# Ledger of designs, part 77: peptides against a protein of PDB entry 6GMG

Target 1, 331 residues: chain A of PDB entry 6GMG
Amino acid sequence: DSDDRVTPPAEPLDRMPDPYRPSYGRAETVVNNYIRKWQQVYSHRDGRKQQMTEEQREWLSYGCVGVTWVNSGQYPTNRLAFASFDEDRFKNELKNGRPRSGETRAEFEGRVAKESFDEEKGFQRAREVASVMNRALENAHDESAYLDNLKKELANGNDALRNEDARSPFYSALRNTPSFKERNGGNHDPSRMKAVIYSKHFWSGQDRSSSADKRKYGDPDAFRPAPGTGLVDMSRDRNIPRSPTSPGEGFVNFDYGWFGAQTEADADKTVWTHGNHYHAPNGSLGAMHVYESKFRNWSEGYSDFDRGAYVITFIPKSWNTAPDKVKQGWP

## One batch from the design tools (peptide; aimed at target 1 G63)

Design b2_p24_7_s4 (made by RFdiffusion4, then SolubleMPNN; from b2_p24_7, 10 letters changed)
Fold by OpenDDE base, seed 3:
Structure b2_p24_7_s4 (fold): chain B 331 residues (1-331), chain A 24 residues (1-24)
Amino acid sequence: as target 1 above (331 residues)
Amino acid sequence: SAENAARAELINKAGAEAEAKAAA
């Protein structure tokens, strides 16, 4: 129960982390040890190490979302989300494929839809857009200049995002970022901000008015990216988990993975930081653990989820929560 | 399986509570 959640205690600023443990190709540690690493590596504001505040430790204690929360500086809104869906593959598999032995038609269609998403292409699209945004942020000292730069960049690349409405999450994302408006953050100066990426895994069959089969096996038509832009409408994501297919079965509502602004060109070498559950050291769930996974381990996801989105947000350049290079584990 | 073990550890992410806290 959420009532068992505990905020991890403060760690001394100079306390070094213990070594991480290997866990199925990931580096794994307890949350308090991640706080130690975070203070040594990611805590810097204007080049100065910071102790993780009580508020930040509280955010972190919420599990996977907490990792993204503490590093992005805000609770994920998921408004600017990207994915890649192979429509031709989907149609061909539905036409030429058959349900497996014991698989229902709805289960087959849900599975085929899930398999028609390309996580690598979705991630690549988000990185491409983040790069465009970062170029637009550079030397832009007000929002108008940023938006003008962004439109020019998109026009030069013949990107379909140039046709998005001015009120779309794409154009409004910066102005809606609290740290952009903060005096010690962006201070309304776009050139002080940078685009960062995180990922969310979730269930497609969240519509309570839909069939039970869609809630159990997925909605093949839900949360598809728009052609050309790759934008996913996340407005219908209400953190509703997959419906049980058998008695006693339960599914998790979401997973979040933090990427930040790594410059590693090889997607397979990128590191994704995520948590397992809320911190409950005295409860049945136990202490929260933090994982640093390679892209393969992150993108694989779980049976709880049939959608993955790659989301863009912004942080001040003065924060070191999204460095160019992320090392897996410790040391 | 590795997936099952990892999945079991993901159980009960208090998203609703986190959202409430973020909205406060």
Scores: peptide ipSAE 0.123, ipTM 0.823, DockQ to the pose 0.347
OpenDDE base, seeds 1, 2, 4, 5: peptide ipSAE 0.036, 0.103, 0.117, 0.040; ipTM 0.633, 0.810, 0.816, 0.647; seeds 2, 4, 5 fail the geometry check

Design b2_p24_8 (made by RFdiffusion4)
Pose (drawn by RFdiffusion4):
Structure b2_p24_8 (pose): chain A 331 residues (1-331), chain P 24 residues (1-24)
Amino acid sequence: as target 1 above (331 residues)
Amino acid sequence: PRPYPDSLTEEEAEKINEQYNEAE
C-alpha cells in the first residue's frame, strides 16, 4: 500500500533494455528499463561502461530531478541560468490587449508575462554561452587561464557577460562545480571539464508574503532575464508550486529536463530527458517513467509552470552522460 | 503521452511535491 519511494534494483551491465520508440515526438520507458539503456550508452568513464551505482539509482528514483542529478553528479542548483523575454511584446500586449472572457487582470498579466518568454532563444542563449565557456577551458590548465580566456572572448564579442562580477554565478560556475575540484574529476584543471545544459520549468509566484493573486496566477515581474546578459536570478526560487485556483486542484512544483551537450544544430531535433515522478511501483503514482522528448515537446510545458530557465553546469570530460548524440527509445 | 495529465488531484500533486522537496 505504501506510496513510499523505492530505489530501482541493480541491473547487470550486460542486460540490454527492452525496445521502445517515440510517439509524436516523445518516448517513455519504465525507470528500470532506462537504467539498462543508460548503462549501455551513458555510463562510460574513459570509454569503459559502468553499472549505475546504488547511489545514482537512489538519486534517479526521485523523479524528474533524478535524471539531471545522475547525469551531472550533483543536485541541480540552477545558479547560472538564462532565458529570453520580449520586453516590448510584454509592455505592448499589456497596454493594448485586454483580459479574455473569464480572466482577472492579475490572471491576464500573469499569462501575458508567461507567453512573452521565448524558450527557443533562451536555450539558444545558453547554447552560445556554453560554447564560449568550452572554448575558454580547452587549453586552460588552471582556473586563472580559463577566466582570462573566457573574459577575452566575451570582450571581443562585446558580450555583456564580460561585466559580470568576479564572484557572480557566471564567473564562479566552474570553480563551484564539485567534480571540478575532485581528483578523479577535473582535478582543478578546466581542460578536463565540459559545460552541459539542463532546463527547469517552475512557477513565478513563489513569495509567500505576496498577494494570493500572484500565487494563483503568477508574478509578471518575477524571474525575468536581465537585459544584455539574459541571466535569470534563481536565488528566490524555493521550489514552491503554483497555488490552486479551486479546491482539489493539484500542481507539480517543478520539472527538470536534461539536454547535455548534443551537437545537433536543430534545436527542434534535440532530445530532452526527464521523469514523470518518483519511483513507487507498490504505491499510488506507480513506477517512475523516464521520458525522452523533442525540444518542442519539452518546451510546451504545462499550466503548472509559467517560467523556464536554461542552466549551465560542468561535468568532467571523462564522463559520457552528455554525448554528442542522444537517440530516443531503443535500439 | 505527456508525463503529467491535464489535471491532478491535490493529494496526487502533494505526493510528488513532497518527494521533490525531500530530494532537495

Design b2_p24_8_s1 (made by RFdiffusion4, then SolubleMPNN; from b2_p24_8, 11 letters changed)
Fold by OpenDDE base, seed 4:
Structure b2_p24_8_s1 (fold): chain B 331 residues (1-331), chain A 24 residues (1-24)
Amino acid sequence: as target 1 above (331 residues)
Amino acid sequence: SRPLPSSLSAEEAELINRAQLEAL
């Protein structure tokens, strides 16, 4: 229930952030201080600093999804999602592995499935695809040119994505980006856009018609990437949290981490920006905090989630919400 | 403190998502 959600107040454009503090290997700050940093570092439109608008502050106030929302310019649709799953590992562990003491068969299978995902390879796949898309965007002045370039790039790399349907999320993602159509955004010019990445953590056992065990311990077969492409069908992701395994237990529905378009080749050195919860300074949850985490800290996730996806979307190149380099914390 | 990514209810998230998709 988000009834206690409050929109953070405006921060003066010239107000510098207070220092971030370390928290669990992350740089952490309160949401208002993140707004200050955002205005100094990420707010730029056409090279000019901008005060975070009331609308943007409202988006941000929604917590982890709010960080991705304000930086991407739209609520995450999660349509173009990638992951990596080791099918051989999964099969071998199911065959040769055994449940831990006190672990049910369903819990064992759910755990094995979770452990069969490779977050680093999933991230790498998304980066690879984003790079291909960025090359296709660079000199394309209409969508047709972009799509032609994209197909050529994929053909040159013998990438299985070349076989995707024209209406697939892969090919439709750009046209379905609001900022692409905006006059001050892409203005329908692909060359004014760039691919960016965020990540979502969520629960696999969301099917209400499935067994209680799947809802409690995960659905081993759900949200697997397609072979060759790495695409994850996210159509069944309805932000349903894990079901409690004991009375009084509760789980969170999702987590979002913003990567953007960092060029750091070492995945372990990349910075992921995310929020804890919606901003409720007068409520039980308290003020929203924003974290800047290294990939290791981000990819570890929580027991609330057994799936991770790396999602591609687009922003105008004129925005500085996805710079090539992201510095963790402040100063 | 440990991050608690309880940002939206499932229903609220779906409403926002639907609204966003309809605006495309």
Scores: peptide ipSAE 0.084, ipTM 0.817, DockQ to the pose 0.172
OpenDDE base, seeds 1, 2, 3, 5: peptide ipSAE 0.025, 0.037, 0.035, 0.033; ipTM 0.612, 0.780, 0.769, 0.757; seeds 3, 5 fail the geometry check

Design b2_p24_8_s2 (made by RFdiffusion4, then SolubleMPNN; from b2_p24_8, 11 letters changed)
Fold by OpenDDE base, seed 3:
Structure b2_p24_8_s2 (fold): chain B 331 residues (1-331), chain A 24 residues (1-24)
Amino acid sequence: as target 1 above (331 residues)
Amino acid sequence: SSPYPSSLSAEEAELINRANLEAL
């Protein structure tokens, strides 16, 4: 029940975290202990650690999305999303493959579509684009300079993103970032901002006008990346969960994982921070837990979801919510 | 097509009801 959500209490600024618990290659802790870690490691603005504000604690209390929210400084809009889809694999498996015993045709097609997404390549594409954006930001002191730099970088790489409309999420993302306009944030100076990445897991079969089979087993044609750019049209993502396939089955609407701006070149060594559910310490769900997962554990996802997108947004460079190195757990 | 996702509400964020990641 959403009415059971509670804002975690303030933690003293100097309170050290308790050790995280290992869980299936992840590090796990209760939300209050994550706040302690966050204050020690990620809270810094202009080199000064800060207590997590009541507003930030409220954002965090929303669960997995709350982790991304508190670290990005805004509720995820998911406008600049990337993925990788192997069209040849999909076509070949549909043509030459067969449903498993007891698997329906729709279930088979949904599964084959899910398996045709390459999470690592999707993540790599987002990192590539974020790197291009960061180069474009570095010496740009106004939005026009940033856009000019970005176009030059894309032209040099022969990147299909150069053909995107000026109003596309790709070019408009910076100016639409609240922290870019804030005096203590970007102050309208692109060089004070950096690109960061988070991921969203969600269900493809969200079209209420589609077949029941698509809602149950996925829509094989939905949320595919555009060829050349890797951009995913997220306009149809309405946070609608998978439809139950059996009585009493229920699915979660989404999952969010925070990556930030880690420089680790090996995708498998990158750390993704996410939450399990909204904070309900006195409710049936209990206290929110925060997980720090390796990429493999994050990208595996859950049966609730058949799509993963890697999203770019921006934060001020003065924030330490997206450090170059993230350590899993505590200490 | 330009991806214009609908703005997500705080209410939608509150609908996360996953019990435990360890159980999944």
Scores: peptide ipSAE 0.031, ipTM 0.678, DockQ to the pose 0.065
OpenDDE base, seeds 1, 2, 4, 5: peptide ipSAE 0.030, 0.030, 0.026, 0.029; ipTM 0.666, 0.704, 0.684, 0.678; seed 1 fails the geometry check

Design b2_p24_8_s3 (made by RFdiffusion4, then SolubleMPNN; from b2_p24_8, 11 letters changed)
Fold by OpenDDE base, seed 5:
Structure b2_p24_8_s3 (fold): chain B 331 residues (1-331), chain A 24 residues (1-24)
Amino acid sequence: as target 1 above (331 residues)
Amino acid sequence: SRPYPSSLSAEEAQKINDANLAAL
């Protein structure tokens, strides 16, 4: 239970982090040490290092979501989400494939659906859209100008997103970003903001009115991206975990990974920052750890999840929580 | 050990999410 959650103590601003340690092909450290790194590398506001505030430390203490929370400045709403799904592969495998030995039909269909998602293409789509948004932001000094720029960019690229209506999360994302409205943030000036990306892993079979099989093995039709746009309707994501398939089995509800705005063109070389669980140094779970994983390690996910979404949000350009280059580990 | 992304219960996570959405 989250009752054991503790807010990590403040770290001196000038305290350097201890070396990270390798763990499963990724860099890993305790949350307190991540705070030290964060203060040295990511804390900068207008070029000046900042001590992580108590509020930020509290956000961070929530585990995997906490890393995205502290770096994005808001709890993930996941409204502007992208994925890539190979419909032809899915249909073909359902038609011509066979369940494995001992695999139920529902389990087979759920697995085939999961395997029909392409994490790399989903990530690339999000990066593409973020790039378009950043171009639209660059010279826009009010929201109207930003929206006009977006429409022009999309039209020039013949992007299906041009057909989205004004109520779409695509167009509303900026104005629904608290830091955009903040005086010391965007101050309602789009040109002061930049698009950033994080990822969420979650379970498709969340509909409690659906069959038990869908809750156990996945809903093959749920959380698919819209053709052409890649947009995923996340409205039905209620952070409900996968249902146990056997006695004693349990699953967690989500995982979050922070990418930010890295410019590395090779997806495999990008770094994803994420946490394990909420910080409970005196509890059974223990201290929270933070991981910096390469894309392969992140996108691999867990059996707890059959969906991966890549979400776009915005942060002020004055923040350094999403630098062009992220170094894995320390030093 | 592997990372274990057990951050919040469904109810707690949803509550926080809803609160943030309502604040927009």
Scores: peptide ipSAE 0.226, ipTM 0.844, DockQ to the pose 0.176
OpenDDE base, seeds 1, 2, 3, 4: peptide ipSAE 0.027, 0.213, 0.079, 0.147; ipTM 0.612, 0.832, 0.799, 0.843

Design b2_p24_8_s4 (made by RFdiffusion4, then SolubleMPNN; from b2_p24_8, 12 letters changed)
Fold by OpenDDE base, seed 3:
Structure b2_p24_8_s4 (fold): chain B 331 residues (1-331), chain A 24 residues (1-24)
Amino acid sequence: as target 1 above (331 residues)
Amino acid sequence: SNALPSSLSAEEAELINNANREAE
């Protein structure tokens, strides 16, 4: 099905975007117009605008993940993921709640689990950790200094992340970032890097050895954050979509939203950039569209997904793909 | 129209996942 994917054509560097259009409380545009905006706003390397390269346009053409890919500089690995789960709410609802009319026990448990995740608190946790990381990066000129700074910051805050193994995604994420090692990127200097955030929506019931009910209605125990740290083990996420509950029903594999490094303190005012599907202008899906959504619109998600994770990665400070302020739409 | 994220085929997803695991 991905055979219809096409790389969007190059846009002149000086071409201004057409106005975005409102769509269900978000700003929407076609992918080619997003490229124009990207070149004007996000393309800067060392303060200079850049034309989106063919490689970057190819990455972007992958759809929702492509937006995160082009802005982060790498395909998402999702290793350093955070969420918030209300265990007490979950237990109480399971104990005292009842399935709706026509709802099976498995449907009920899956729904209650989904509703027990707090997207805002998950996002807040990721922002908190990203802030700690950014402080640790600021004056660190080698990885050892960065790690020492992290440990100190975590100790000062009595953060449970201080107990993570040295090989954990938390401590290894920087060294595993390709742009950190690039001469024109971090050049192995942590102080040249900054933490950024994106989000992934996905399905919990991905275990092929589990019951059909879990694959259809969710696995209530899967992809929960660890207490204290908020870390989600994403190792079992293999981009497997929800199983159909009725004949002819189909679900998509994932959704990705790019946040970057916005400084807006009010979560509801933050802007999340995402795509609908891979670019197939001559195919059944049609041209890719890019959406800039407020947090409420992003975090609402789709019935295709019952998990949301907020992931931290790193980009060079010389890139402008994660500015302090993101303006929704154009102009 | 509702945005339906269909970014990768199962095969492409597996290839990328494998590549990421090897790079780490």
Scores: peptide ipSAE 0.027, ipTM 0.683, DockQ to the pose 0.145
OpenDDE base, seeds 1, 2, 4, 5: peptide ipSAE 0.026, 0.026, 0.027, 0.032; ipTM 0.629, 0.686, 0.687, 0.651; seeds 1, 2, 4, 5 fail the geometry check

## One batch from the design tools (peptide; aimed at target 1 D3 Y278)

Design b2_p25_3 (made by RFdiffusion4)
Pose (drawn by RFdiffusion4):
Structure b2_p25_3 (pose): chain A 331 residues (1-331), chain P 25 residues (1-25)
Amino acid sequence: as target 1 above (331 residues)
Amino acid sequence: SSAEIDAALDMYMDTMRAKWNHENA
């Protein structure tokens, strides 16, 4: 009867996954089967396949956060985040639009703020920033050389990110990555690391001392990207879900999608990996399923979330959890 | 911290249960 979280059992390294295919842009498989796929195409350490460890299987079993947790080797901090927001569209639609049939002004403002974000440009911004970071760490063998290389290209590119504080989440992103300092990971050598991207969908109205309207309909001033840099301050994100509007209405507090470092230029052809909930085959929600969605399917989101952040972190180059290509389903 | 991660996961599992109850009400 228990809807307790259980850890999926170990899968032998030779066990191949059951086949599955995408339908209308999304593919799904039970977590036990995804572990088999992950071991075949994502588990490589210096080109050697590995079995998903007991610890990794435990992390994965927590739901949507599990895929990102496993692939990055760290519970997501969301410290370095980017998004795109059309300030002009937001200000214009507020002073020119009107609430629709059946909206409070708070609901109208919350929706307009939501629709003013552009998740394609937000992902595109994280893409170009991650590329700058990767070029900065290519031949840099200490952090100082990495930061010098990073600032040099940002200044020459007239990127407002050059003026970020030395201790900001941007410039400290590499040094604050645990695997960067691990002797078996980056070993304090930026050239052994790689920037990767994942996304977080979440709710804007997370201040418990704010009005109920913002908790139910959103805070338009919350989690907006800074101009020039596109950085999103994620420090006030506390994993608080959208408040219900009527009794019985349940919302999920966040969603994580793993992109990695795919080389596909078409943002619409990129694949994003995420789970539906924690693993509980003997319980109410059932077994965890891993979803592989095209970008537009992922960025469609849900009413639970009115904010999207595209996050940059680092993993060692020796890993294979962020390959150049990601294929939906199996084979 | 580990306590913050635990709290975040607990909250996540509670929200998943609330959503499921909503869909099956």

Design b2_p25_3_s1 (made by RFdiffusion4, then SolubleMPNN; from b2_p25_3, 17 letters changed)
Fold by OpenDDE base, seed 4:
Structure b2_p25_3_s1 (fold): chain B 331 residues (1-331), chain A 25 residues (1-25)
Amino acid sequence: as target 1 above (331 residues)
Amino acid sequence: SKEEIEKELKTAYESELAKYASLNA
């Protein structure tokens, strides 16, 4: 029940975190202790530590999405999303593969589609695009200059994104970022902003007009990346969870993981920060926990989801919520 | 366990959905 959600109390600015604990290859802590770490490591504005505000603590209290929310400064819109899908693998497996024992045709097709996504390649595509965007931002002092730089970079790389419509989320993403327009943020200066990445896990079978099988086992054709660009049309993602296959079965609508702007070239060494559920210390769910996972642990996902997208947004360079290096756990 | 984490994530559904609905209404 969302009514059980509580905003975590303020933590003293200079309070050091308690040690994180290992949890299935992840570093885990309670949300209050994450706030302490966040204040020590990620809170900096123009190099100065900040206490997490009540508003930020409230955002954080919403769980997995709250971690991305507090670090990006806005509720995720998920408009600029990337993935990688192996069409040849998909076609080959459908043709030559066979359902497992007891697996329906729809279940087989949904599983094969899920397995045809490459999380690592999707992540790498997002990183590539973020790098292009960052180069375009670097010396641009107005949006027009940014867009011109971006088009030039894409042309030089022969990137299919150069053919996107000017109204595409790709070109409009910066303009639509609240912190870009804030006086203490970008102040409409692209060179004050940087591209950052988060990931969303979600269910493909969200169309209520589709077959029950698609809602239960996935829609093999939904949320595929466009060829050449890797862009995923997220317009049909309405946070609808997987439909139950049996009475009493339930699934969650999404999971979010924060990457930011880590420069670690090895994907397997990157750290993803995410939460389990909304903070309900006095409720049945209990306190929210925050996890810092390696890419392998993050990208594995859950049975609740058959899609992973890597999303680009922007934050001011003055924020330290997306440092070049993220250390897992504490100390 | 991963299973336990999955169960915990499943319980976040109502709160997260409610927030999304409020922001996109």
Scores: peptide ipSAE 0.032, ipTM 0.734, DockQ to the pose 0.048
OpenDDE base, seeds 1, 2, 3, 5: peptide ipSAE 0.027, 0.020, 0.022, 0.024; ipTM 0.647, 0.632, 0.653, 0.640; seeds 1, 5 fail the geometry check

Design b2_p25_3_s2 (made by RFdiffusion4, then SolubleMPNN; from b2_p25_3, 18 letters changed)
Fold by OpenDDE base, seed 1:
Structure b2_p25_3_s2 (fold): chain B 331 residues (1-331), chain A 25 residues (1-25)
Amino acid sequence: as target 1 above (331 residues)
Amino acid sequence: SKEEIERELEQAYASQRARHASLTA
């Protein structure tokens, strides 16, 4: 019931956060305390701390998506998404593997497909592409220059993305970013922008015209990355949750994790920020909590999801919502 | 669109109940 959602109150700009609590290998805090941390660490515009606005607090109150929303400055569109799928592993396991005891064929195929995705390689691909984009942005003062630089970079690296259509989300992502057009943002200057990354977990079996088994156990053929590019067609993602396999079972429709633009080369040391649910302090769900997880904890996901995508978007370089270094928790 | 966002958010609310149980267990 969305009716129980409440916007967290404003926090004084200079209020320091309370210590985070460890929770199953993660750092956890209540949303109000995250706002305090956000104001101290991530709120800076042109080097100046900012109080989180009412609008931003409202965005944040929506839960996991809210964390990405506040830090990216826009609701996630998920158009430029990457993943990695091992086709050979999938085929080999289907051929040589067997269902576990009590596992149906459909369940087996869904599981094998899920296990054939490599979250680390998907993340690495997104980072690689973001790096290329950042190089293309660096000295480009108009969109044309950016696109030319991007094409040159891709050609030099013999990257399959060079063959994408001009209307592809890959080439249109920058121009479709609201903050790029804002006077206090990019002001139509690509060199003022940087690429950032977030991740979405979701369910593959969303096609209502497909079999019930696919809706319950996953669609092995859905949301696979294109060979060479790693691009995932997200157009069929309608935020439909997994179908219950038993009475009373319910699943969540998605999870979002914010990475930003961390420079840590070791994926296992990167920090992912996400929320549990919408803020309902007076409701059954309770207050929203924010988690800062290491990549391993994030990428493990939940049984609710069998797909993970790593999405690229853009923010102004003047924002500090995507710093080079992210510290987990608060002392 | 705003309407699409609202629909997604409504769906998110209904679905996020399951996560609290999994994270607290």
Scores: peptide ipSAE 0.080, ipTM 0.758, DockQ to the pose 0.550
OpenDDE base, seeds 2, 3, 4, 5: peptide ipSAE 0.104, 0.076, 0.061, 0.078; ipTM 0.769, 0.751, 0.737, 0.747; seeds 2, 3, 4, 5 fail the geometry check

Design b2_p25_3_s3 (made by RFdiffusion4, then SolubleMPNN; from b2_p25_3, 17 letters changed)
Fold by OpenDDE base, seed 5:
Structure b2_p25_3_s3 (fold): chain B 331 residues (1-331), chain A 25 residues (1-25)
Amino acid sequence: as target 1 above (331 residues)
Amino acid sequence: SEEEIKAELEQAYASQRARHASLTA
């Protein structure tokens, strides 16, 4: 059977979701049921519950990126990304460590690089920056005021981001957000917007001019955060998957997880919403499923990926797709 | 465009599905 993507049908606005299936720290449900939950919990515009539109359902149907897409209101551009990398650990392990039995040098270096990233610290950095941005947004009624506030906040915190170029994704992210410019969104008023976070997992070895080993086992030097700022240059991320290491092996090019703007201080208790694949109820892949995972479950990722980035974007405060508290599953 | 997105998402989703299924079983 052909694996053709299908847009999930509309769900009645007042239809309550069926219980999610709990499993090992996750809550899982079929996409149609997630739409029901979304309408009850996250759909609100200016405090009013909304039916998920056909366009939103179409975005959602694209699977792992779909949840982030529908909740952020735009296809992820991933320009403002953060991570944490322990350079000392990396150097030390390369110098003093040894490949495991059966592990090639390239595999060893790729693994060491992967293990030198700290997902929790990367997430924490993104949250820190988002908090700074939110303070800068709070009473700014034009972009100039926002940028001035942002610079002041960064200076007060002695944050290295204050030295970023004006053209940096850090400073240009808001103006490049479609919902900021929309009449029913920000309407060019920064104080109507808030910073939100999602995560992308992807493969480091995407350079086709590099060695086959890097494409198979990772590029240890790729997609490292800049010291001090934590910014990751995502320009080289072209959604290229890991190269097969054995016959018949295949990898997914990315995974996306939606966090939003939860205020839970304990990272381990934060909830990440993501999907498995595009919705193909009439195909071999089957219906799309949506997962609400704890941070530990999300950040673990898969062998398909050796990088995790935490990305900041913006949504209108009038949207409820990024509430302060997210409850895992249903009820 | 939808076509561009489809091209970007054209991957081994079956493997991803299998992993998810195993985790939720």
Scores: peptide ipSAE 0.022, ipTM 0.612, DockQ to the pose 0.241
OpenDDE base, seeds 1, 2, 3, 4: peptide ipSAE 0.021, 0.021, 0.021, 0.025; ipTM 0.609, 0.628, 0.629, 0.687; seeds 1, 4 fail the geometry check

